# Peptides against a protein of PDB entry 3B8E, part 187

Target 1, 230 residues: chain A of PDB entry 3B8E
Amino acid sequence: PFLIFIIANIPLPLGTVTILCIDLGTDMVPAISLAYEQAESDIMKRQPRNPKTDKLVNEQLISMAYGQIGMIQALGGFFTYFVILAENGFLPIHLLGLRVNWDDRWINDVEDSYGQQWTYEQRKIVEFTCHTPFFVTIVVVQWADLVICKTRRNSVFQQGMKNKILIFGLFEETALAAFLSYCPGMGVALRMYPLKPTWWFCAFPYSLLIFVYDEVRKLIIRRRPGGWVE

## One batch from the design tools (peptide; made by RFdiffusion4, then SolubleMPNN)

Design b1_p26_1_s1 (from b1_p26_1, 13 letters changed)
Fold by OpenDDE base, seed 3:
Structure b1_p26_1_s1 (fold): chain B 230 residues (1-230), chain A 26 residues (1-26)
Amino acid sequence: as target 1 above (230 residues)
Amino acid sequence: MEEEEEKEKREKEKLKEEEELRKKKE
């Protein structure tokens, strides 16, 4: 998300406080829950990793985590961001280069795509209105990410949902996301304004896409062991 | 005036730290 914010010079789509809420709040319990996952049925058929030659973080893991899943997460967040700004009169084309004027407190006449003037305060309200839906979009996509991370080769349907700690993590991150989105005072404390319930559904296609993509990937790995997709 | 400029400077510094943290995630 942030590289696009700098390169495109657009208004801030996700605040630091919201990023910290993701990293420390919504990601921690789900990540810990993976340590309690049951071993895959074929684990004893795999040779132990050689610690001298085999990196823990390999290019394939980086490509999957950052290059594939992370890009789908970013696309989901930015889609939600652009739709909210468009509903408030700012079309995506008009946002390019707007950051300098958007963040200037002394400019109170920034025009939207329809020629309506926006004060600094009004612009900041719209910006903070984007932070919560972007955050929620990431959380909803993380449901799929957590579920796909349970296994490397086996389908989620073969592994099942037996890990109670992982199920607890999914409920915890969802409850935290709902609390941060709807609790009174979060707009002042965290710059997270209340979310329209309809915006939760904007992330679902991206979560489904991640899930389907990874199940197809795992299916390919099972059918062609040692391929480039592994 | 000085307290508002210092608040704006702190908000710009926070926004820069936000920027760096978010650069590490993208």
Scores: peptide ipSAE 0.000, ipTM 0.188, DockQ to the pose 0.031; fails the geometry check
Fold by OpenDDE base, seed 4:
Structure b1_p26_1_s1 (fold): chain B 230 residues (1-230), chain A 26 residues (1-26)
Amino acid sequence: as target 1 above (230 residues)
Amino acid sequence: MEEEEEKEKREKEKLKEEEELRKKKE
């Protein structure tokens, strides 16, 4: 998110506080829950990693985590961001390069895509209105990420949802997301303005996309062991 | 609040003057 904010010079899509809420709040419990996942049925059939040749974090893992899944997450967040800004009169094309004028408190006549002028305060309300839905979008996408991380090769349907701690993590992160989105005073304390219930649905296609993508990936790995995708 | 806004305005004007002075020296 922050790289696109710099490169495209768009209004800040996700605040630092919301990033901290993701990293410390919504990611920690789910990540810990994976330590309690049952081993895949084929794990004992795999050769042990050679510590001299095989990196613990290899290029494939980086490519999958950051290059594939992380990109789908980012796309989901940005989709939600662009939807909200478009609903408020700012089309995606108009946002390019707008950051400088957007963040200037002395410019009170920033025009939207329809020629409506926006004060600094109004612009900041819209910006902070984007932070909560972006955050929630990340959480909803993380549901899929957590579920797909249960296994490397087996389908989720083969592994099942037997890990009660993982299920608890999904509920905890969702409850935290709901709390941060709807608790009175969060707009003042965290600059997280209330989320319209409809904006939760902006994330679901991307969560489903991640899930389907990973199941297809795992299916390919099962059919073609030793491929580039493994 | 008003004093902080006036301070921030003065800092921004100073930065603009420094940038204009920099552009005149190149």
Scores: peptide ipSAE 0.000, ipTM 0.208, DockQ to the pose 0.026
Fold by OpenDDE base, seed 2:
Structure b1_p26_1_s1 (fold): chain B 230 residues (1-230), chain A 26 residues (1-26)
Amino acid sequence: as target 1 above (230 residues)
Amino acid sequence: MEEEEEKEKREKEKLKEEEELRKKKE
């Protein structure tokens, strides 16, 4: 998120406080829940990692986590951000380079894509209105990410949803996301303004995309073991 | 990984510095 904010010079899509809420709040219980996942049915048939040749974190894992899944998550967040800004009169093309004027407190006549002038205060309300939906989009996409992380090779349908702690983690992160989004005073305390219920649906296509992508990947790995996708 | 963690750390530091600069201007 922040890289695109710098490179595209757009208004801030996700606040630092909101990032901290993701990193420390919503991700902790789900991540711990994976430690209680049942071993894959074939794990005892796999050779142990060679500690001399096989890194614990390999380039494939980094490419998958950051380059593929993380990119889909970021795209989901940015999609939600652009939808909200477009609903408020700012089309994506008009946002390019707008940050300098957007963040200037002395400029009160920043025009939207329709020629409407926006005061600094109005712009900051819209910016902070984007933070909560971006956050919630990440959480909704993390549902799929958590579910796909249950297994390296087996389908989620083969492994099943027997891990009660993982199910609890999904409910906990969702409840926390709802609390942060709708609790009175969060707009003042965390700059997280209330989320319209419709904006939750912006994340679902990306959550589904991650799930389908990973199931297809796992299917390829099962059919062609030792490929570059493993 | 170290470069991405260092990049993410530098980004978090820049965000903090930008938020601190924002807070100092308030």
Scores: peptide ipSAE 0.000, ipTM 0.171, DockQ to the pose 0.023
Fold by OpenDDE base, seed 5:
Structure b1_p26_1_s1 (fold): chain B 230 residues (1-230), chain A 26 residues (1-26)
Amino acid sequence: as target 1 above (230 residues)
Amino acid sequence: MEEEEEKEKREKEKLKEEEELRKKKE
């Protein structure tokens, strides 16, 4: 998010406070829950890792986590961001290069895509209105991320949803996201303004995409062990 | 904080001077 904010010179899509809410609030319990996941049914049929040659974190894992899944997650967040700004009169093309004028408190006549002028205060309300739905989009995508992380090779349908701590983590992160989004005073305390319930659905295609992508990946690994996809 | 406020004040004065110069050229 922050790199695209700098490179594209767009209004800030995700604030520091919302990032902290992800890292400290919504990610911790789900991440811990994976330690309680049941071993895959074929784990005892796999050769033990050689600790001298095999890295715990390899390039494939980094590519999958940051390069593929992380990119889909970011695309989901930006999609939600662009939808909200478009609903407020700012089309995606008009946002390119707008940051300089957007963040200038002395410019009170920034035009939207329809020629409406926006004061600095109005612009900041719209910007902060994007932060909460971007955060919620990350949480909704994290549902898929958490579920796909249950297994390395087996389908989630083969493993099942037996981990009660993981189910609790999914509920906790969702409840926290709803609390931060709709609790009175969060707009003042955290700059997290309430979102329309419809904006939750902006993330669902991306959550589904991650899930389908990983199931297809795991299917390929099962059919062709030792391939470039592993 | 005070140095940033003075810098913002100077930038605002420059912007006003540029706008006044623009209005005089139209």
Scores: peptide ipSAE 0.000, ipTM 0.227, DockQ to the pose 0.040

Design b1_p26_1_s2 (from b1_p26_1, 12 letters changed)
Fold by OpenDDE base, seed 2:
Structure b1_p26_1_s2 (fold): chain B 230 residues (1-230), chain A 26 residues (1-26)
Amino acid sequence: as target 1 above (230 residues)
Amino acid sequence: EEEEERRRKEEEKKREEFEKLEEEKK
């Protein structure tokens, strides 16, 4: 994801501290939950097939699935970022290459897509306004990921939300997102301005997309055991 | 576990490199 910002030379939608909060805060509980559920699933799936090949296949599959889900999460964040910037007059095409001028504190006349001039302070306010929605989008998409990862082969609808660790992870991520989004001083400390409640809903289409993607993936795996989509 | 640890180390290294790049900008 970060490579796309460097390659596209667009304004940063996530501050470094926000990335750190994602990596340390939101990914840790999910990773622990998944490690426990994977261990339980691997204990239950010990039918004596060739344990070396099945383990390697499962590790590659999990890595690929997490990589794909992580890409969908990033796309969700980017979409939210582009929507906010577009609402503030910056169309995605206009953002390409704009970072150099965007980050220059001496340029106070950066034009938006409509010819409106933006001061450095105004640009940074809009940038920091994007950080919180991007983070929240990642968290809301991670809800779907956590629920999906609970079930390797079964539909989420069949196993339900019986895992207390999953529920705790969802609660912790939501609490962290709410804290970072609405706690006074986070705008100064983390450059995360308060989020309008409406922006929480921008993530739901991507959460749904991840659910659909995983259910389709699981359906394909069930229909073609041993295919590359595992 | 080794691939996750490698990924964590690569992410940590990218993080350190990014923090250094941000400190050099300050």
Scores: peptide ipSAE 0.000, ipTM 0.219, DockQ to the pose 0.019
Fold by OpenDDE base, seed 5:
Structure b1_p26_1_s2 (fold): chain B 230 residues (1-230), chain A 26 residues (1-26)
Amino acid sequence: as target 1 above (230 residues)
Amino acid sequence: EEEEERRRKEEEKKREEFEKLEEEKK
């Protein structure tokens, strides 16, 4: 997220508090789920194949999968960010390079894509209005991530939602997202302004994309054991 | 009209909360 912010010189889509909530709240459950899945997979794979090579391959596969999922999560967050800014008059093309003027407290006449002038306060309200939807987008995308993390090779449809930790993670992330989005005072305390319920649906295409991507990946792994994707 | 008025009140409340936060930073 920060790299795109620096490269594109756009208004900050994700606040420090939102990052902390992701890191401490939402990323912890996937990491625990991964650790359990690794432990279960290592227990089930205890037939005598070369344990050092198989462990290294598994770690690389997991790292690549999570890197790709993280990229899709970021894309989903940025999509939601751009939609909100576009609804407020800032088209994505106009946001490129706007950060310098956006963050300047002395410039109160920043024009949107329609020639409307925005005060510093108005701009910061719009910026902070993006923080919560970005977070919620990450949470909704993580629903798919949590679901796919339960299975390395098998389809989610084959193993079902029997993992209590996974179910707990889904509820925890959803509850945290709802709390941060709708609890009074979160705008003041965390600069996370209330989210319209409709914005939860903006992340669903990306959640579906992750799910489809992982099912396709698993299908490829099943059809080509030892191929370039392993 | 009611949804637009609710939106205006939410934006006004966000503005007041932001102004208060910027005053507390000074």
Scores: peptide ipSAE 0.019, ipTM 0.423, DockQ to the pose 0.047
Fold by OpenDDE base, seed 3:
Structure b1_p26_1_s2 (fold): chain B 230 residues (1-230), chain A 26 residues (1-26)
Amino acid sequence: as target 1 above (230 residues)
Amino acid sequence: EEEEERRRKEEEKKREEFEKLEEEKK
């Protein structure tokens, strides 16, 4: 998300604090789950297959999978951002390079795609209106990721602890999203305005896309063990 | 009409919250 913001020079879709909350919340649960998996695999005294190559390959595969998922999450968030800005008169093409004028408090006549002039205050209200839907979109997409992670591993013993950590992470992310969206004091402090319930549903197509993507990926892996998609 | 009135009240509330934030920064 932040890379596209820098490259496209568009208005900031998420506050820096919100990005940090996503990174800390989203990366910690997978990292903890991976750490527990490595600890359990070390306890299971199967003869070390070449531990350097197999561990590096598995870490690389997991990193690539999370990287791809993170890209789909970012695309979902940006779609929601562009829809909200378009509904407020700012078409995606008009947002390219607009950041400098958008963030300038002395420019009170920034035109939208329809020639309507926007004051600095009005622009910032629209920007902050995008933060909550973007964050909620990421959280709803992460629900699909957690469900996908739950379905990958058939080991009954590993399922118990991992399921608790994943369920806890899902609950924590959802509770954080609800807290940031509906707590008036913290919503103001983080520049996240209250979300209309309808915007929760805008993320579901992307959650479905991720689910379909992972099922297709699993199907390819099952049909071609050792392929490039592993 | 009721949905538009709800939308106006939500936009007005967002504006009031923004104005409070700008006052707290000063």
Scores: peptide ipSAE 0.018, ipTM 0.578, DockQ to the pose 0.044
Fold by OpenDDE base, seed 1:
Structure b1_p26_1_s2 (fold): chain B 230 residues (1-230), chain A 26 residues (1-26)
Amino acid sequence: as target 1 above (230 residues)
Amino acid sequence: EEEEERRRKEEEKKREEFEKLEEEKK
């Protein structure tokens, strides 16, 4: 996410504090849930025929899966960001290179895509209005990730939602998202303004996309054991 | 009209929160 911001030179979609809240709050629970799944899978797996090669292949697969899911997650966040800015008059094309003028407090006449002038304060309000939806989008997409991570090779439909740790992780992330989004003073403390309930739904297509992607991936792995996707 | 008034009140509240943040930075 941050790399796209630097490359595109767009207004900051997510504050540093919000990034820290993601790293410490939302990424930790998935990591713990996966560590437990790995421990359970390692206990249930018969001794790997070749522990070194099977571990390396497994680490590579995990790394690729996380990298791909993380990319889809970032795309979901950026989509929400671009939708909010577009609704406020800033089309994605117009945002390219706008950061310099956007962050300049002395420029109070930054034009949107429709020729409306925006003061520095107005621009920063819109910027901070994007932080909460971006964060919530990340959390909602992580729900799909947590559900996916419960089943390394089997479909979620085959194993069901029996893991209490998964349910706890979903609850914790949702509670954190709700707290950061709606707790009084979070706008001042974290630059996260209250979110309209409608914005929670912007993430659902991406959660579904991740879910479909993982089910398709698992289906390919099951049909072609030892393929390049494994 | 109620939805526009609600939007105005939300924007005004966001403005006040932003102004407080900029005052705390000074």
Scores: peptide ipSAE 0.016, ipTM 0.489, DockQ to the pose 0.046

Design b1_p26_1_s3 (from b1_p26_1, 13 letters changed)
Fold by OpenDDE base, seed 2:
Structure b1_p26_1_s3 (fold): chain B 230 residues (1-230), chain A 26 residues (1-26)
Amino acid sequence: as target 1 above (230 residues)
Amino acid sequence: EEEEKRKEEEKKKKEEEFKKLEEERK
């Protein structure tokens, strides 16, 4: 997320504190759940024919999976950010390079895509309004990711939601998202303004897309064992 | 020079107003 912000010179979609809350609070329980399920799956399915190569392949597969998941999460968050800014008059193309003027406290006449002038305070309100939906979008996408990561080769429908740790992680993430989104004072403390319930639904298409993508990926892996998609 | 001083004073006033607004939000 931060790299895209630097490269595109767009207004900050996610505050530093919110990033830390994601990294420390949201990702930890999923990572533990995944580590536990991987250990269980590796114990049940693989006679270690070659422990060195299998460990390296597993580490590479984990790293690639986390990297892909993280990219999809970021894309979902950025989509929600761009939708909110577009709804407030800032089209994505207009946001490119706008950061310098956006963050300048002395410029109170930043024009949107429709020629409306925005004060520094108004811009910061819109920016902080984006932080909460971005975070919530990541959490909702993580629901799909957790469900996906549970099954390396089998469909989610075949294994079911038997892992209590996964279910607990989903509830914890949801509770954290709700707390950060609706707890009084979070707007001041974390610059996370309260989220309209409608914005929770903006993440669902992405969660569905990830779910479909992973089921298709797993289907391809099952049909072509040893392909580049693994 | 007087116009620069006036701009600096207006800048300082706006900075103080902004600090007050940040303190009122705390």
Scores: peptide ipSAE 0.006, ipTM 0.273, DockQ to the pose 0.059
Fold by OpenDDE base, seed 5:
Structure b1_p26_1_s3 (fold): chain B 230 residues (1-230), chain A 26 residues (1-26)
Amino acid sequence: as target 1 above (230 residues)
Amino acid sequence: EEEEKRKEEEKKKKEEEFKKLEEERK
């Protein structure tokens, strides 16, 4: 997210507080749950093949999978960000390079894509309105990630949601997202304005994409044991 | 506490102005 913000010179889609809430609140329980499940799945089923080479390959595969999932999460967040800004009159093309004027307190006449002038305060309200949906989008996409990462080789449909830690993580992330989105005073304290219920649905296509991606990946691994995807 | 309340009221006022602008665009 932050790299795209610097490269594209767009208004900041995610605040520092929301990043901290993701890192400390939403990512910790998932990461712990995944670490435990990976440890259980690897310990129980594989007789020790060559432990040095298999460990390195497994770490690379995990790192690549997390990197790809993280990219899909970021894309989902940016999609939600662009939809909100478009609903507020700022088309994605117009946002490119707008940051300098957007962040300038002395410019109160920043035009949107329709020629409407926006004060600094109005622009900051729109920017902060994007923070909560971006966060919620990440959480909703993380639901898919959590469910997927439970199984390296088996379909999610085969193992089911039997892990209590996973279910707890999903509940905690959802509860945190709901709390940050709808609790009075969060707009003042965290600059996270209330989320319209419709914005929760913007993340679902990306959650589905992650599910499809991982099921396809697992299907390829099952059909070609030892191929390019290992 | 009064300064926080004042900031909260100013934010609410700005949010209402923003909602009005969003309604005028529809």
Scores: peptide ipSAE 0.014, ipTM 0.410, DockQ to the pose 0.125; fails the geometry check
Fold by OpenDDE base, seed 4:
Structure b1_p26_1_s3 (fold): chain B 230 residues (1-230), chain A 26 residues (1-26)
Amino acid sequence: as target 1 above (230 residues)
Amino acid sequence: EEEEKRKEEEKKKKEEEFKKLEEERK
């Protein structure tokens, strides 16, 4: 995400603290879950046909799946960001290269895509209005990811501990999202303004996309055992 | 403590101003 802002030179959709909250709050629980699953898989003595290659393949698969899902999550966040900015008069094309003028406090006449002039304060309000929806979009997409991770392994339904870690992760992410979105002072502290409930729905198409992607992936794996997607 | 309280009050005032500006945009 941060690299896209540098490359595209667009206004920042996320504050540094919000990014840290995502990295530390949302990514840690999946990583812990995966570490426990790996430890359990090692304990469950599934006769690894080749323990070194199968472990490496499984790690690569998990890493690749996580990377792909992470890209979809980022796209979801960016979509929400672009929708909010477009609703406020800033079309995505107009945002390209705008960051320099956007962040300049001495420029109070930055034009939107419709020729409306925006003061620095007005621009910062819009920027900070984007932070919360972007974050919430990522969290809602993470819910889908966590649910998919649960459905991949038939054994996860049988093993109550995996369900507890997943439920805990969902709860933690939801609680963090609610706290950051609705706690008084977060607008000033984290530059996260209160989210309209309607913006939660912007994440649903991307959650669905992740579900479809995972089901397609599972179908490919089932049809081509030992394929590159496995 | 007084300086921290003053900073918190200034933060709250700014947050209220931002909320008003957001309400005026709606």
Scores: peptide ipSAE 0.012, ipTM 0.372, DockQ to the pose 0.092
Fold by OpenDDE base, seed 3:
Structure b1_p26_1_s3 (fold): chain B 230 residues (1-230), chain A 26 residues (1-26)
Amino acid sequence: as target 1 above (230 residues)
Amino acid sequence: EEEEKRKEEEKKKKEEEFKKLEEERK
């Protein structure tokens, strides 16, 4: 998300603090799951056939899977951002390079795609209106990851602990999203305005896309064990 | 706390104005 913001010079789609919360939240759950998987492997006294290569391959596979999921999450967030801005008169093409004028407090006549002039305050309201839906979109997309993890053929014990940690992480992120969206004062602290309940549904197509993508990936892996898609 | 409350009230007022503008565009 932040890289696209820098490259495209668009208005900030998500607050830096919320980006950090997502990055920390999304990195902690995998790290904890890996720590438990190592602890269970040590308890089970199974000599890893090649501890260096198998561990590196598993870490790379996990990193690639989370990298792909993170990319789809970012795309979902950006889609929601562009929809909200388009509904407010700013087409995606018009947002390219607009950041400099958008963030300038002295320019109170920034035109939208329809020639309507926007004050600095009005622009910042629209920007902050995008932050909450962007964050919520990412959280709703992460719910698909829960379903994906439940469908993995891991040992019953590994599935049980990973599912509890993952459920806890998703619950924490969902509780955080609800708190940031609806708690009074959070609009001041984090520049996140209250979310209309309808925007929760805008993320569902992306959650479905991730689910379909993972099922197709699993189907390919099942049909071609050892293929490039692993 | 009073400055936070004032900022929260000012934000609510701006959200209501924005909602009104969004209703006028429909």
Scores: peptide ipSAE 0.012, ipTM 0.384, DockQ to the pose 0.102

